# Peptides against a protein of PDB entry 3OIQ, part 178

Target 1, 212 residues: chain A of PDB entry 3OIQ
Amino acid sequence: KNRIFVSSSKDFEGYPSKAIVPVQFVALLTSIHLTETKCLLGFSNFERRGDQSQEDQYLIKLKFKDRGSERLARITISLLCQYFDIELPDLDSDSGASPTVILRDIHLERLCFSSCKALYVSKHGNYTLFLEDIKPLDLVSVISTISTKSTNSSKHSSSELISECDLNNSLVDIFNNLIEMNRDEKNRFKFVKLIHYDIELKKFVQDQQKVL

## One batch from the design tools (peptide; made by RFdiffusion4, then SolubleMPNN)

Design b1_p29_2_s1 (from b1_p29_2, 8 letters changed)
Fold by OpenDDE base, seed 2:
Structure b1_p29_2_s1 (fold): chain B 212 residues (1-212), chain A 29 residues (1-29)
Amino acid sequence: as target 1 above (212 residues)
Amino acid sequence: KEELLKELQETLKKLYEKSLPLILEEFEE
């Protein structure tokens, strides 16, 4: 089955009420919810959706049922957080209790760009997204990609791979949405409050703000 | 970082492969 690139979580409103569809999207990690019974990752493109919270537009599930698969989920979360320099409470605490991790509003401190492959599974009009694969994206690489590809719009390569165009467009859209949020005095998101806010990000944001 | 990414992807792949039969089972019920 061909993987569908999803530019908006609203696309799922048009999806079949009973289907299994491999999808891919790019978004910012916004939340992590790991318990003994479930792991949920929240992602967002921060598309304007009226007065609704812009966090967790993509709620992605890691499914596990036994201690072995739970351990794999914990390791996955640990490794993901290590990649993004997210401080986790010690998941390895020798206390025989399954570690609970609840992180919210991750995007307020760190821009954790992620290319996600997921399985859309719908039944009775409700759906769940299951994580198949995640590629964390370095912010420097994202900035460089957006800055360089503004010139090469022309090659429609018909390959079944996610068009580099779709990825880039989504990254641009996310940044544009973040810029709008940063301009809104009521919005908690501010670039200057990011832990990794540096001269490169500052310059990039300033340059993008001139286009919007 | 590349080694970390590889380990992440391998771990997640193992998890997904274990979960997929359960996802399909729940879909068919």
Scores: peptide ipSAE 0.718, ipTM 0.966, DockQ to the pose 0.945; fails the geometry check
Fold by OpenDDE base, seed 1:
Structure b1_p29_2_s1 (fold): chain B 212 residues (1-212), chain A 29 residues (1-29)
Amino acid sequence: as target 1 above (212 residues)
Amino acid sequence: KEELLKELQETLKKLYEKSLPLILEEFEE
């Protein structure tokens, strides 16, 4: 089956009540919940959903059943956090208790752009998204991609790959949503509070704010 | 970072390959 690009987590409301569908989306990492029995990653594009929280719009599960698969989940989380420069408590503590990691509101400190491949699995109208693959995206690369592709709309390369256009549009939408959040005095998100806020990001945000 | 990304993707692939049979079993039940 072809992988479906998802621009909104609301798209799943129209999905079959009993199905397995490979999907892909782009979003910011917002939460990590690792326990002895489960691993959940929260992602969001910060679409306005009325009075609903804009956090964890995509809840992605890593399933494990044995010590070997649990270890793989822990290593996956460690490597992901290392990539994004997220400080984890020492997961290697020799205390025979499996380390619990609970991180929330990651986007308030770091913009962790992620291209995710997931398996949508629905039964009886409820669904779970299982993580197949993740590609962390560097903020510098995201900024450069948005800034350069505004000019090169011409080459439709026909390859079955989820259009570079869909990725770019989703990245633009996320930034636009973040700009709106930054303008809202009630919203906790502020670009200037990001640990990695630099002159390049400042300039990019200022330039995008003029277009909105 | 490229090596880190490769290790991340390889680790996650191994996890997914182990989890997929269980996901399918639970779907068929």
Scores: peptide ipSAE 0.719, ipTM 0.966, DockQ to the pose 0.932
Fold by OpenDDE base, seed 3:
Structure b1_p29_2_s1 (fold): chain B 212 residues (1-212), chain A 29 residues (1-29)
Amino acid sequence: as target 1 above (212 residues)
Amino acid sequence: KEELLKELQETLKKLYEKSLPLILEEFEE
């Protein structure tokens, strides 16, 4: 089955009540919930959804059943956090209690752009997204990608390649949503409060604000 | 960073390959 690019988590409302669909999306990492029994990653594009929380619009599950697969999940989370410079407690401690990690509102401190491949699995109208692959995206690379008008419309119409256009459009939408949040006095998100807020990000935000 | 990304993707691939049969089993139940 061809992988479907998802621009909004609302797209899943139109998905079949019983289906398995490979999907891909781009979003910011917002939460991590690792326990002995489950691992959940929250992602968001911060699309306005009325009174709903803008956090965890994409709830992605890492499934494990045994100690070996649990360890792989812990290592995955550790490596992801290392990539984003997120501080975690030592997850490798042989102390018989599996360390619990609960992080929320990650986007308030760090913009953790992620390209995710997931498996949409629905049964009886409920769905779960299972993580297949994640590509963390460097903020510098994201800024450069948005700033460079993708003139490389290579017309390779191969039905399997999620268009570079879809990725770029999603990244632009995320930044636009963040700019709106930054302008809202009631919103906790502020670019100047990001740990990695630098002159490059400042300039980029200022330039994007002129277009909105 | 490239080595870290490779290790991340390889680890997640192993996890997904182990989880996929269980996901399919739960879907068929």
Scores: peptide ipSAE 0.718, ipTM 0.966, DockQ to the pose 0.949; fails the geometry check
Fold by OpenDDE base, seed 5:
Structure b1_p29_2_s1 (fold): chain B 212 residues (1-212), chain A 29 residues (1-29)
Amino acid sequence: as target 1 above (212 residues)
Amino acid sequence: KEELLKELQETLKKLYEKSLPLILEEFEE
């Protein structure tokens, strides 16, 4: 089956009540919820949805059933956090209890851009997204990609079915939404509060604000 | 970072391959 690029989590409202569909999207990591029984990752593009929370628009599940698969989930979360320089609470509890990780509002401290491949699974009108693959994106690379006009640099890496246009449009939309949030005095998101806020990001935001 | 990304993707692939039969089983029930 062909993988579908998803620009909005609202697209799933039009999906069949019983289906299995491979999907792909780009969003910011907003939350991590790892317990003994489940692992959930929250992502958002911060699309305005009326008065609803803009966090966790894409709730992605990592499924495990045994200690071996649970360990793989824990390693996956650890490696993802290492990539984004996210500090995990000390997992070193000497107590043989499975470590619990609950992180929320990650986007308030770090912009963790992620290209996600997931499996949409619906049975009774409700759906679950299962994580197949994740590609963390460096902020510098994201800024460069948006700033460089879509010249067909045909780097034929044969494997990524995403059109460069779909990726770029999604990244631009996310930044535009963040700029609107930054302008809203009631919104907690502020670019200047990001741990990695630098001169490059400042300049990029200032330039994007002139186009909006 | 490239090595870290590779390890992340390999680990997640192993997890997904183990989970997929369970996802399909729950879908068919």
Scores: peptide ipSAE 0.718, ipTM 0.966, DockQ to the pose 0.938

Design b1_p29_2_s2 (from b1_p29_2, 12 letters changed)
Fold by OpenDDE base, seed 3:
Parts: sequence; structure tokens; C-alpha cells
Structure b1_p29_2_s2 (fold): chain B 212 residues (1-212), chain A 29 residues (1-29)
Amino acid sequence: as target 1 above (212 residues)
Amino acid sequence: KSELLKKLQETLKKLFEKSLPLIEEEFKK
């Protein structure tokens, strides 16, 4: 089955009530919820959805049922956090209690761009997204990609591969949404409060703000 | 970073492969 690129989590409202559909999206990591029984990752593109929270628009589940799979989930979360320089409490604590990790509002401190492959699974109208693969995207690479393809938009490569265009468009949309949030005095998100806020990001944001 | 990414993706792949039969079973019930 061909993987479908999803630009909005609202797309799932039109999906079949009983289906398994491979999907892909790009979004910012917003939350991590690891417990003894489940692991949930929250992602968002910060699309405005009325009065709904802009956080966790994509709730992605890592499913485990035994200690072995739980360990794999824990390692996955640890590695993901290492990639994004997110500080986790030591998950290796010998205390027989499975470590609980609850992180929220990750986007307020770090822009953790992620290209996610997931499995949409619906039954009786309810759905769950299961994480199949994740590709963390470096902010520098995201900035460079947006900056360079603004010039090369002419090659319509018709190939069924989730077009680099869809990814780029979604990245632009995310940044535009972040810029709007940054301009909103009521919004807690501010670029200057990011731990990794540097001259490059500052310049990029300033340049993008001129187009909006 | 490349080794970290590889290990991340490999670990997640293993987890997903183990979870997939369970997901399919729950879908069929």
C-alpha cells in the first residue's frame, strides 16, 4: 500500500472508520508520555483549530506488551531525546519501577522537527496512530531546505514518493504558524526563549516574517 | 549523529515489528 502524506491531522476525519493506512507527516515533537503500560508521543504542526489546543495534534503510540518491548520503547525514547538534546531523568534506575517520563511543551524550549511514518489504524470510527519510523530533522537542515527550495520549485517530479515538495510545504507551514504564535502576546511560544536560538535562526525568522 | 539515528531507527523498527502482529490482532477483533 502506498504511504499517504498527511499535511493536517484533520485529514483523519475523512479516513475510513475501519482501516489500516500507512501515513507520513512532518511535525514538531511537543510531548512524551512514557509509562509502564504505554508510550505516547505528541506532535504538532500548530495548525489553528479554533479553540482546540495546538499541542499534540498527532498522538503517536508506541505499543509494547512485555518487558522486552517496553525496553525497546524506553531505548527508542532515550535515543530520540539524545538526538534532540532533551534531558531525560535516568531511565536506568535499578528501582524495579519502570521509569515514568512525562514531558510537555517541548516546542517551547526546542524545535524538534520530525518526519514520522505511522500506521493509521481505525476501528468503529476511533483511530490510533502507531509509530513505524521517525527521522529527526536538524533545524539547520530545515532552514537550509526551506531557503534553497524557494528557488528550485520548477521540477515537478511526478514520482509517487512523498514529494520533497510536500515535506517542504509542511515545514514552511510550521514555521509560519510558529511566527504567528511568536507574534501573539498571549502565546507562550517565543523564538528568543528557545535554548538553541542563534544568529542563523534569528536571521531566518526575520526573513520569513517579511514574507508574512 | 548518523550512528545515533541508525540506532534509533533500528530500535524503533524492532519495536514496530513486534507490535504489528498485536495491532493486527486488535484490528481483527
Scores: peptide ipSAE 0.716, ipTM 0.966, DockQ to the pose 0.959; fails the geometry check
Fold by OpenDDE base, seed 5:
Structure b1_p29_2_s2 (fold): chain B 212 residues (1-212), chain A 29 residues (1-29)
Amino acid sequence: as target 1 above (212 residues)
Amino acid sequence: KSELLKKLQETLKKLFEKSLPLIEEEFKK
């Protein structure tokens, strides 16, 4: 089956009530919920949905059944957080208690852009997204990609050609949504509060604000 | 960062491959 690029989590409202569909999207990591029994990652593109919370628009599950697969989930989360410079409690502690990690509102401190491949699985009208693959995106690379509109199809031979246009459009949409949030005095999101706020990001935001 | 990404993706792939039979079983029930 061909992988479908998803620009909005609302697209799933039109999906079959009983299906398995490979999907792909780009979004910001907003939450991590790791317990003894489950691992959930929240992502968002911050599309406006009325007065509802804009976090966790994509709730992605890592499923495990035994101690071995649980360890793989923990290692996955540790490596992801290491990539984004997110501080986690020591997940390797041999203390017989499975570590619990609950992080929310990650986007208020760090813009963790992620390209995600997932499996949409629906039954009886409910669906779950299972994480298949994740590619963390560097903010500098994201800014560069949006700014240069570089059609440089680096033929990285990964057979799953995301339309470079779809990825770029989604990245632009996310930034535009963040700019709107930043302008809203009631919204907690502010670019200047990001740990990695620098001159490059400042300039990019200022330039993008002039186009909006 | 490249080695970190590789380890991340390899670990997640192993996890997903182990989870897929469970997902399919739940889908068929």
Scores: peptide ipSAE 0.714, ipTM 0.965, DockQ to the pose 0.944; fails the geometry check
Fold by OpenDDE base, seed 2:
Structure b1_p29_2_s2 (fold): chain B 212 residues (1-212), chain A 29 residues (1-29)
Amino acid sequence: as target 1 above (212 residues)
Amino acid sequence: KSELLKKLQETLKKLFEKSLPLIEEEFKK
Protein backbone atom coordinates (compact mmCIF):
# COMPACT_ATOMS: atom_id res chain seq x y z
CA LYS B 1 0.00 0.00 0.00
CA ASN B 2 1.21 3.48 -0.83
CA ARG B 3 2.19 5.61 2.12
CA ILE B 4 -0.01 8.67 2.45
CA PHE B 5 1.48 12.02 3.33
CA VAL B 6 -0.55 13.74 6.00
CA SER B 7 -0.44 17.52 6.16
CA SER B 8 -2.85 17.77 9.08
CA SER B 9 -3.90 15.46 11.87
CA LYS B 10 -7.44 16.47 10.94
CA ASP B 11 -7.03 14.29 7.88
CA PHE B 12 -7.59 11.31 10.14
CA GLU B 13 -11.17 12.41 10.74
CA GLY B 14 -11.89 11.33 7.19
CA TYR B 15 -10.05 8.02 7.45
CA PRO B 16 -11.86 4.67 7.55
CA SER B 17 -13.21 3.50 10.90
CA LYS B 18 -11.51 0.14 10.41
CA ALA B 19 -8.25 0.34 8.52
CA ILE B 20 -4.51 -0.02 8.58
CA VAL B 21 -2.93 2.80 6.60
CA PRO B 22 0.75 3.66 6.38
CA VAL B 23 1.15 7.40 6.76
CA GLN B 24 3.90 9.98 6.90
CA PHE B 25 3.95 13.47 8.34
CA VAL B 26 6.33 16.21 9.39
CA ALA B 27 5.93 17.85 12.76
CA LEU B 28 7.70 19.11 15.85
CA LEU B 29 8.29 16.82 18.77
CA THR B 30 6.29 18.24 21.66
CA SER B 31 6.17 15.51 24.28
CA ILE B 32 7.63 12.21 25.39
CA HIS B 33 5.76 9.90 27.72
CA LEU B 34 7.61 6.73 28.63
CA THR B 35 6.36 4.47 31.39
CA GLU B 36 6.69 0.80 32.18
CA THR B 37 3.65 0.04 30.05
CA LYS B 38 3.49 2.79 27.44
CA CYS B 39 5.60 4.94 25.23
CA LEU B 40 3.96 7.91 23.54
CA LEU B 41 5.49 10.65 21.47
CA GLY B 42 3.58 13.83 20.90
CA PHE B 43 4.07 15.80 17.73
CA SER B 44 2.45 18.96 16.43
CA ASN B 45 2.46 21.22 13.43
CA PHE B 46 0.66 23.78 15.58
CA GLU B 47 -2.19 24.08 13.13
CA ARG B 48 -4.85 26.36 14.50
CA ARG B 49 -7.72 24.34 15.89
CA GLY B 50 -9.75 27.03 17.53
CA ASP B 51 -9.41 26.97 21.31
CA GLN B 52 -8.01 23.45 21.43
CA SER B 53 -4.50 22.79 22.62
CA GLN B 54 -2.06 22.78 19.76
CA GLU B 55 0.15 20.28 21.53
CA ASP B 56 0.31 16.61 20.69
CA GLN B 57 -1.81 16.81 17.55
CA TYR B 58 -0.07 13.60 16.52
CA LEU B 59 0.06 11.16 19.39
CA ILE B 60 2.35 8.36 18.26
CA LYS B 61 2.68 5.10 20.13
CA LEU B 62 5.65 2.83 20.50
CA LYS B 63 4.15 -0.52 21.37
CA PHE B 64 5.94 -3.00 23.56
CA LYS B 65 4.74 -6.05 25.48
CA ASP B 66 7.79 -7.54 27.13
CA ARG B 67 10.96 -6.40 28.79
CA GLY B 68 12.93 -6.85 25.60
CA SER B 69 10.66 -4.64 23.55
CA GLU B 70 10.40 -2.17 26.42
CA ARG B 71 14.16 -1.91 26.38
CA LEU B 72 14.06 -1.20 22.66
CA ALA B 73 11.55 1.57 23.27
CA ARG B 74 13.73 3.03 25.99
CA ILE B 75 16.79 2.90 23.76
CA THR B 76 14.79 4.52 20.97
CA ILE B 77 13.79 7.39 23.23
CA SER B 78 17.32 7.76 24.52
CA LEU B 79 18.73 7.92 21.01
CA LEU B 80 16.08 10.36 19.85
CA CYS B 81 16.78 12.64 22.78
CA GLN B 82 20.49 12.35 22.20
CA TYR B 83 19.95 13.42 18.61
CA PHE B 84 17.98 16.49 19.65
CA ASP B 85 20.25 17.27 22.60
CA ILE B 86 17.39 16.69 25.02
CA GLU B 87 18.61 15.91 28.49
CA LEU B 88 17.06 12.79 29.91
CA PRO B 89 17.51 11.29 33.30
CA ASP B 90 19.76 8.26 33.04
CA LEU B 91 17.54 5.66 31.42
CA ASP B 92 20.28 3.08 31.87
CA SER B 93 20.06 3.22 35.63
CA ASP B 94 20.63 -0.33 36.86
CA SER B 95 17.83 0.27 39.29
CA GLY B 96 15.45 -2.58 38.43
CA ALA B 97 12.67 -0.02 38.13
CA SER B 98 11.86 0.92 34.56
CA PRO B 99 12.60 4.60 34.23
CA THR B 100 9.68 6.93 33.70
CA VAL B 101 10.24 9.83 31.35
CA ILE B 102 7.69 12.57 31.04
CA LEU B 103 8.67 15.56 28.96
CA ARG B 104 6.20 18.18 27.82
CA ASP B 105 6.35 21.34 25.79
CA ILE B 106 9.64 20.35 24.19
CA HIS B 107 9.01 22.91 21.45
CA LEU B 108 9.34 25.73 23.98
CA GLU B 109 13.03 24.96 24.35
CA ARG B 110 13.95 23.13 21.16
CA LEU B 111 12.54 22.89 17.68
CA CYS B 112 12.73 19.16 17.07
CA PHE B 113 11.57 18.78 13.50
CA SER B 114 10.79 15.19 12.67
CA SER B 115 9.67 13.34 9.58
CA CYS B 116 7.65 10.42 10.89
CA LYS B 117 6.43 7.28 9.25
CA ALA B 118 3.57 5.74 11.15
CA LEU B 119 0.90 3.14 10.86
CA TYR B 120 -2.63 4.43 11.23
CA VAL B 121 -4.70 1.68 12.81
CA SER B 122 -8.38 2.27 13.35
CA LYS B 123 -11.05 0.15 14.91
CA HIS B 124 -14.59 1.25 15.66
CA GLY B 125 -13.78 4.82 14.69
CA ASN B 126 -10.93 5.16 17.15
CA TYR B 127 -7.40 5.16 15.85
CA THR B 128 -3.86 4.75 17.06
CA LEU B 129 -0.73 5.84 15.27
CA PHE B 130 2.21 3.50 15.67
CA LEU B 131 5.68 4.80 14.96
CA GLU B 132 7.42 2.92 12.19
CA ASP B 133 10.30 5.27 11.47
CA ILE B 134 11.53 8.70 12.44
CA LYS B 135 13.92 11.03 10.70
CA PRO B 136 14.97 13.95 12.84
CA LEU B 137 15.49 17.03 10.73
CA ASP B 138 18.26 19.44 11.52
CA LEU B 139 17.02 22.99 11.97
CA VAL B 140 19.73 24.39 9.72
CA SER B 141 18.65 21.99 7.01
CA VAL B 142 15.01 22.92 7.50
CA ILE B 143 15.80 26.62 7.25
CA SER B 144 17.89 26.02 4.16
CA THR B 145 15.18 23.93 2.54
CA ILE B 146 12.54 26.57 3.09
CA SER B 147 14.80 29.42 2.03
CA THR B 148 15.96 27.89 -1.23
CA LYS B 149 12.39 27.52 -2.53
CA SER B 150 13.35 24.24 -4.14
CA THR B 151 11.61 24.48 -7.50
CA ASN B 152 13.61 21.38 -8.30
CA SER B 153 10.58 19.15 -8.70
CA SER B 154 12.64 17.15 -11.16
CA LYS B 155 14.62 14.55 -9.31
CA HIS B 156 12.09 11.84 -8.79
CA SER B 157 14.25 9.76 -6.57
CA SER B 158 11.85 6.82 -6.82
CA SER B 159 12.17 5.72 -3.22
CA GLU B 160 10.85 8.65 -1.21
CA LEU B 161 7.08 8.50 -1.70
CA ILE B 162 6.72 12.04 -0.40
CA SER B 163 6.94 14.83 -2.87
CA GLU B 164 9.55 17.34 -1.84
CA CYS B 165 6.71 19.80 -2.22
CA ASP B 166 4.64 18.20 0.52
CA LEU B 167 7.56 18.20 2.90
CA ASN B 168 8.45 21.79 2.12
CA ASN B 169 4.88 22.97 2.41
CA SER B 170 4.53 21.31 5.78
CA LEU B 171 7.75 22.85 7.03
CA VAL B 172 6.64 26.28 5.87
CA ASP B 173 3.29 25.81 7.54
CA ILE B 174 4.93 24.84 10.81
CA PHE B 175 7.16 27.90 10.77
CA ASN B 176 4.25 30.13 9.89
CA ASN B 177 2.31 28.71 12.80
CA LEU B 178 5.28 29.25 15.11
CA ILE B 179 5.58 32.84 13.90
CA GLU B 180 1.93 33.40 14.71
CA MET B 181 2.44 31.88 18.14
CA ASN B 182 5.49 34.04 18.67
CA ARG B 183 3.46 37.15 17.82
CA ASP B 184 0.74 36.19 20.25
CA GLU B 185 1.59 37.66 23.63
CA LYS B 186 -0.55 35.03 25.31
CA ASN B 187 1.35 32.18 23.73
CA ARG B 188 4.20 30.70 25.72
CA PHE B 189 6.20 29.96 22.60
CA LYS B 190 8.87 32.53 21.82
CA PHE B 191 11.73 32.01 19.42
CA VAL B 192 14.08 33.97 21.66
CA LYS B 193 13.53 31.47 24.45
CA LEU B 194 14.79 28.55 22.39
CA ILE B 195 18.07 27.18 23.69
CA HIS B 196 19.42 27.05 20.17
CA TYR B 197 18.21 30.50 19.14
CA ASP B 198 20.95 32.01 17.03
CA ILE B 199 21.51 34.72 14.46
CA GLU B 200 20.57 32.41 11.61
CA LEU B 201 17.23 31.48 13.10
CA LYS B 202 16.61 35.10 14.04
CA LYS B 203 17.25 36.25 10.50
CA PHE B 204 15.11 33.50 9.04
CA VAL B 205 12.21 34.32 11.32
CA GLN B 206 12.50 38.01 10.51
CA ASP B 207 12.49 37.28 6.81
CA GLN B 208 9.51 34.93 7.08
CA GLN B 209 7.59 37.47 9.12
CA LYS B 210 7.80 39.88 6.20
CA VAL B 211 6.00 37.41 3.97
CA LEU B 212 3.16 36.82 6.42
CA LYS A 1 25.04 12.21 14.03
CA SER A 2 24.71 9.85 11.08
CA GLU A 3 25.63 6.84 13.16
CA LEU A 4 23.28 7.95 15.86
CA LEU A 5 20.47 8.28 13.34
CA LYS A 6 21.22 4.86 11.93
CA LYS A 7 21.14 3.29 15.35
CA LEU A 8 17.92 5.11 16.17
CA GLN A 9 16.22 3.94 13.02
CA GLU A 10 17.49 0.39 13.37
CA THR A 11 16.32 0.18 16.94
CA LEU A 12 12.93 1.59 16.08
CA LYS A 13 12.61 -0.74 13.11
CA LYS A 14 13.32 -3.71 15.32
CA LEU A 15 10.75 -2.51 17.81
CA PHE A 16 8.17 -1.90 15.11
CA GLU A 17 8.71 -5.31 13.54
CA LYS A 18 8.14 -6.92 16.92
CA SER A 19 5.04 -4.85 17.49
CA LEU A 20 3.46 -5.40 14.09
CA PRO A 21 2.10 -8.89 14.79
CA LEU A 22 0.51 -7.57 17.95
CA ILE A 23 -1.02 -4.65 16.12
CA GLU A 24 -2.43 -6.98 13.50
CA GLU A 25 -3.80 -9.31 16.13
CA GLU A 26 -5.52 -6.46 17.93
CA PHE A 27 -6.90 -5.22 14.64
CA LYS A 28 -8.42 -8.61 13.82
CA LYS A 29 -10.11 -9.07 17.17
Scores: peptide ipSAE 0.716, ipTM 0.966, DockQ to the pose 0.939
Fold by OpenDDE base, seed 1:
Structure b1_p29_2_s2 (fold): chain B 212 residues (1-212), chain A 29 residues (1-29)
Amino acid sequence: as target 1 above (212 residues)
Amino acid sequence: KSELLKKLQETLKKLFEKSLPLIEEEFKK
């Protein structure tokens, strides 16, 4: 089965009530919820949905059943957080209690762009997304990709099923949504409050604001 | 960062491969 690129989490409303579908999307990491029994990652593109929260539009599950698979989930979360420079309490503490990690509103401090591959699994109209793969995207690389309008379709024959266009469009949409949030005085999101806010990001945001 | 990414993806792949039979079993029930 071909992997489907998803531009909006609303697309799942039209998906079959009983299916397994491989999907891919680009979004910002917004939350991490790791407990003894489950791991959930929240992602969002901050698409406006009326009065609904723009957080956790994509709720992605890491499923584990035993101590071995639980350890793999913990290592996965640790490595992901290390990549994004997210501070976690020591998950390796030999204290026989499985560490609980609850992080929310990650996007208020760090823009953690992620390309995610997931398995959509539905039964009786309800669905769960299971994480297959994640590619963290560096903010500098994201800014460069959007700014250069890289028409250089270098025919790198990498069988990556996603058109470079779909990725770029999604990244642009996310930034546009963040700019709208930044302009809204009621919204907690502000670019200047990001830990990694620098001259490059400032300039990029200013330039994008002139086009919107 | 490249080594970190590789370790992340390898770990997640192992986890997913272990979870997939369970997901498929739950889907068939």
Scores: peptide ipSAE 0.715, ipTM 0.966, DockQ to the pose 0.928

Design b1_p29_2_s3 (from b1_p29_2, 10 letters changed)
Fold by OpenDDE base, seed 4:
Structure b1_p29_2_s3 (fold): chain B 212 residues (1-212), chain A 29 residues (1-29)
Amino acid sequence: as target 1 above (212 residues)
Amino acid sequence: KSELLEKLKETLKKLYEKSLPLIEEEFKK
């Protein structure tokens, strides 16, 4: 089955009540919930959804049943956090208690752009998104991609079924949503509060704000 | 960063390979 690019988590409302569908989306990492029994990653593109929280629009489950798969999940979380410079409690602590990690509102401190591949699995109208793959995206690369409107097909390996256009459009939409949030006095998100807020990001945001 | 990404990719692949049969089994029940 062809992988479907998802631009909105609302798309799932139209999905079959009993199906397995490979999907892909681009979003910001917003939460991490790791316990002994489950791992959930929250993602959002911050699309306006009325009164619903703009956080965790995509809840991605890492499924594990044994210690080996649990370890792989922990390693996954550790590696993602290492890539994004997210401070985690020591996950390797010899204390036989599986480390619990609960991080929320990650986007308030760091823009963690991620290209996510997942399985949409529905039964009886309810669905779960199961993780296949996460490609963390570098913010500088994201900014450059949006700024250049580069129709230059970077020869991304033939396996990324996402059209460059779909990726770029999603990235632009995310930034536009963040700009709107930044303008809203009631919204906690502010670009200037990001740990990695630099001159490049500042300039980019200022330039994008002129277009909106 | 490249080594980190490769390790992440490999880890995710292994995790997915282990999880997929379980997902399919739960879907069929």
Scores: peptide ipSAE 0.714, ipTM 0.965, DockQ to the pose 0.928; fails the geometry check
Fold by OpenDDE base, seed 1:
Structure b1_p29_2_s3 (fold): chain B 212 residues (1-212), chain A 29 residues (1-29)
Amino acid sequence: as target 1 above (212 residues)
Amino acid sequence: KSELLEKLKETLKKLYEKSLPLIEEEFKK
């Protein structure tokens, strides 16, 4: 089956009640929930959904059943956090207790852009998204990509299953949603509160705000 | 960062290879 690019988590409302569908999306990492029995990653594009929470619009499950697969899940979380400069308690502590990691509202401190591949698995109308792959995206690279694609439509690199257009549109949509959140005095999200808020991000946001 | 990304990719591949049979078994039940 061909992998489907998903621009909204609402798309899953129209998906089959009993299916396995490979999907891909771009979103911000919002939460990490690692316990002895499960690992969940929350992602969001912050699409407005009325009064519903904008966090964890994509809940991605890492499934493990043995110590080997649990270790791989822990290593995955550690590596993601290392990439995004997220502080974790020492996951390698020799204390025989599997470390519990619960992080929420990651987007309030860091913009962790991620390209995710997942399996949509539905049974009886309910679904679970299982992680296949995650590619963390560098914020500087995201900003540069959005800023430059207004001119360079031409280089189709043949190997990426997602159109560069779908990726860019999703990144633009996320920033637009964040700008709206930043303008809302009731919203906790503010660009100036990001740990990595710099002159480049400030300029980019200011320029995008003029177009919106 | 490149080495970190390669290690992440390898880890995810190994995890997925182990998880996929389990997902398929749960789907068939």
Scores: peptide ipSAE 0.714, ipTM 0.965, DockQ to the pose 0.908; fails the geometry check
Fold by OpenDDE base, seed 3:
Structure b1_p29_2_s3 (fold): chain B 212 residues (1-212), chain A 29 residues (1-29)
Amino acid sequence: as target 1 above (212 residues)
Amino acid sequence: KSELLEKLKETLKKLYEKSLPLIEEEFKK
């Protein structure tokens, strides 16, 4: 089955009530919920959806049933957090209790851009998204990609499955949504409160704000 | 950074390979 690029989590409302569909999306990591029995990753593109929370628009499940798969899930979370400079409690603690990690509102401190591959699995009208793959994206690379594609029609169709255009459009949409949130006095998100807020990000945001 | 990404990719591959049969089994029940 061909992988479908998803620009909005609302797209799933039109999906079959009984299906397995491989999907891909780009979003910001907003939450991590690791327990003994499950791991959930929350992602969002911060699309405005009425009064609904803008966080966790994509809830991605890491499924494990044994200690070996649980360990792989834990390692996955550790590696993601290492990439994004997210501080985690020591997950290797020999205390026979599996470490519980609950992180929320990650986007308020760090912009963790992620390209996710998942399986949409529906049964009886309900669906679950299961993680297949996650590629963390470097913020500098995201900024450069958005800034350069306004100029470079480079024909490198890299991934056969997702147009480079879809990826870029989604990244632009995310930044536009963040700019709107930053302008909203009621919204807790502010670029200046990001731990990694630097001159490059400041300049990029200022330039994007002129177009909106 | 490159080594971290490769380790992540390998870990995710292993996790997915183990999870996929379980997902398919739950879908069929």
Scores: peptide ipSAE 0.714, ipTM 0.965, DockQ to the pose 0.905; fails the geometry check
Fold by OpenDDE base, seed 5:
Structure b1_p29_2_s3 (fold): chain B 212 residues (1-212), chain A 29 residues (1-29)
Amino acid sequence: as target 1 above (212 residues)
Amino acid sequence: KSELLEKLKETLKKLYEKSLPLIEEEFKK
């Protein structure tokens, strides 16, 4: 089956009640939930859904069954957090207790853009998204991509079945949603509170605000 | 960062290869 690009988690409402469908989306990492029995990653594009929480619109599961696969999940989380400069408790501690990591509201401190490949798996009307692959995106690269409207597919991205247009549109939508959140006095999200808020991000946000 | 991304990609591949049979089994039950 061809991989489907998903621009909204609402798209899953139209998906079959019993299917396995490979999907791909881009979103911000919002939460990490690692326990002895499960690992969940929350993502969001912050699409407005009435008064509902905009966090964890995409809940992605890492499935493991044994100590070896659990270790791979832990290593995955460690590597992601290392890439995004997220501080984790020591996951390698030889303390016989399985490390528990619960992080929420990651987007309030860091914009962790991620391109995700997942399996949509539905049974009896319920679905679960299982992680296939995650590519963390550099914020500077995201800003440059949106700003240049680059039609130049780098040869290295040729294996990624995502239309550059779909990726760019989704990235723009995320920023537009963040700008709306930043303008809302009741919303906790503020660009100036991001740890990595710099002159480049400031200029980009100011320029995008003029178009909206 | 490039080395980190390669390690991540390799780790995810190994994890997915182990998880896929479990997902398929759960779907068939």
Scores: peptide ipSAE 0.713, ipTM 0.965, DockQ to the pose 0.906; fails the geometry check

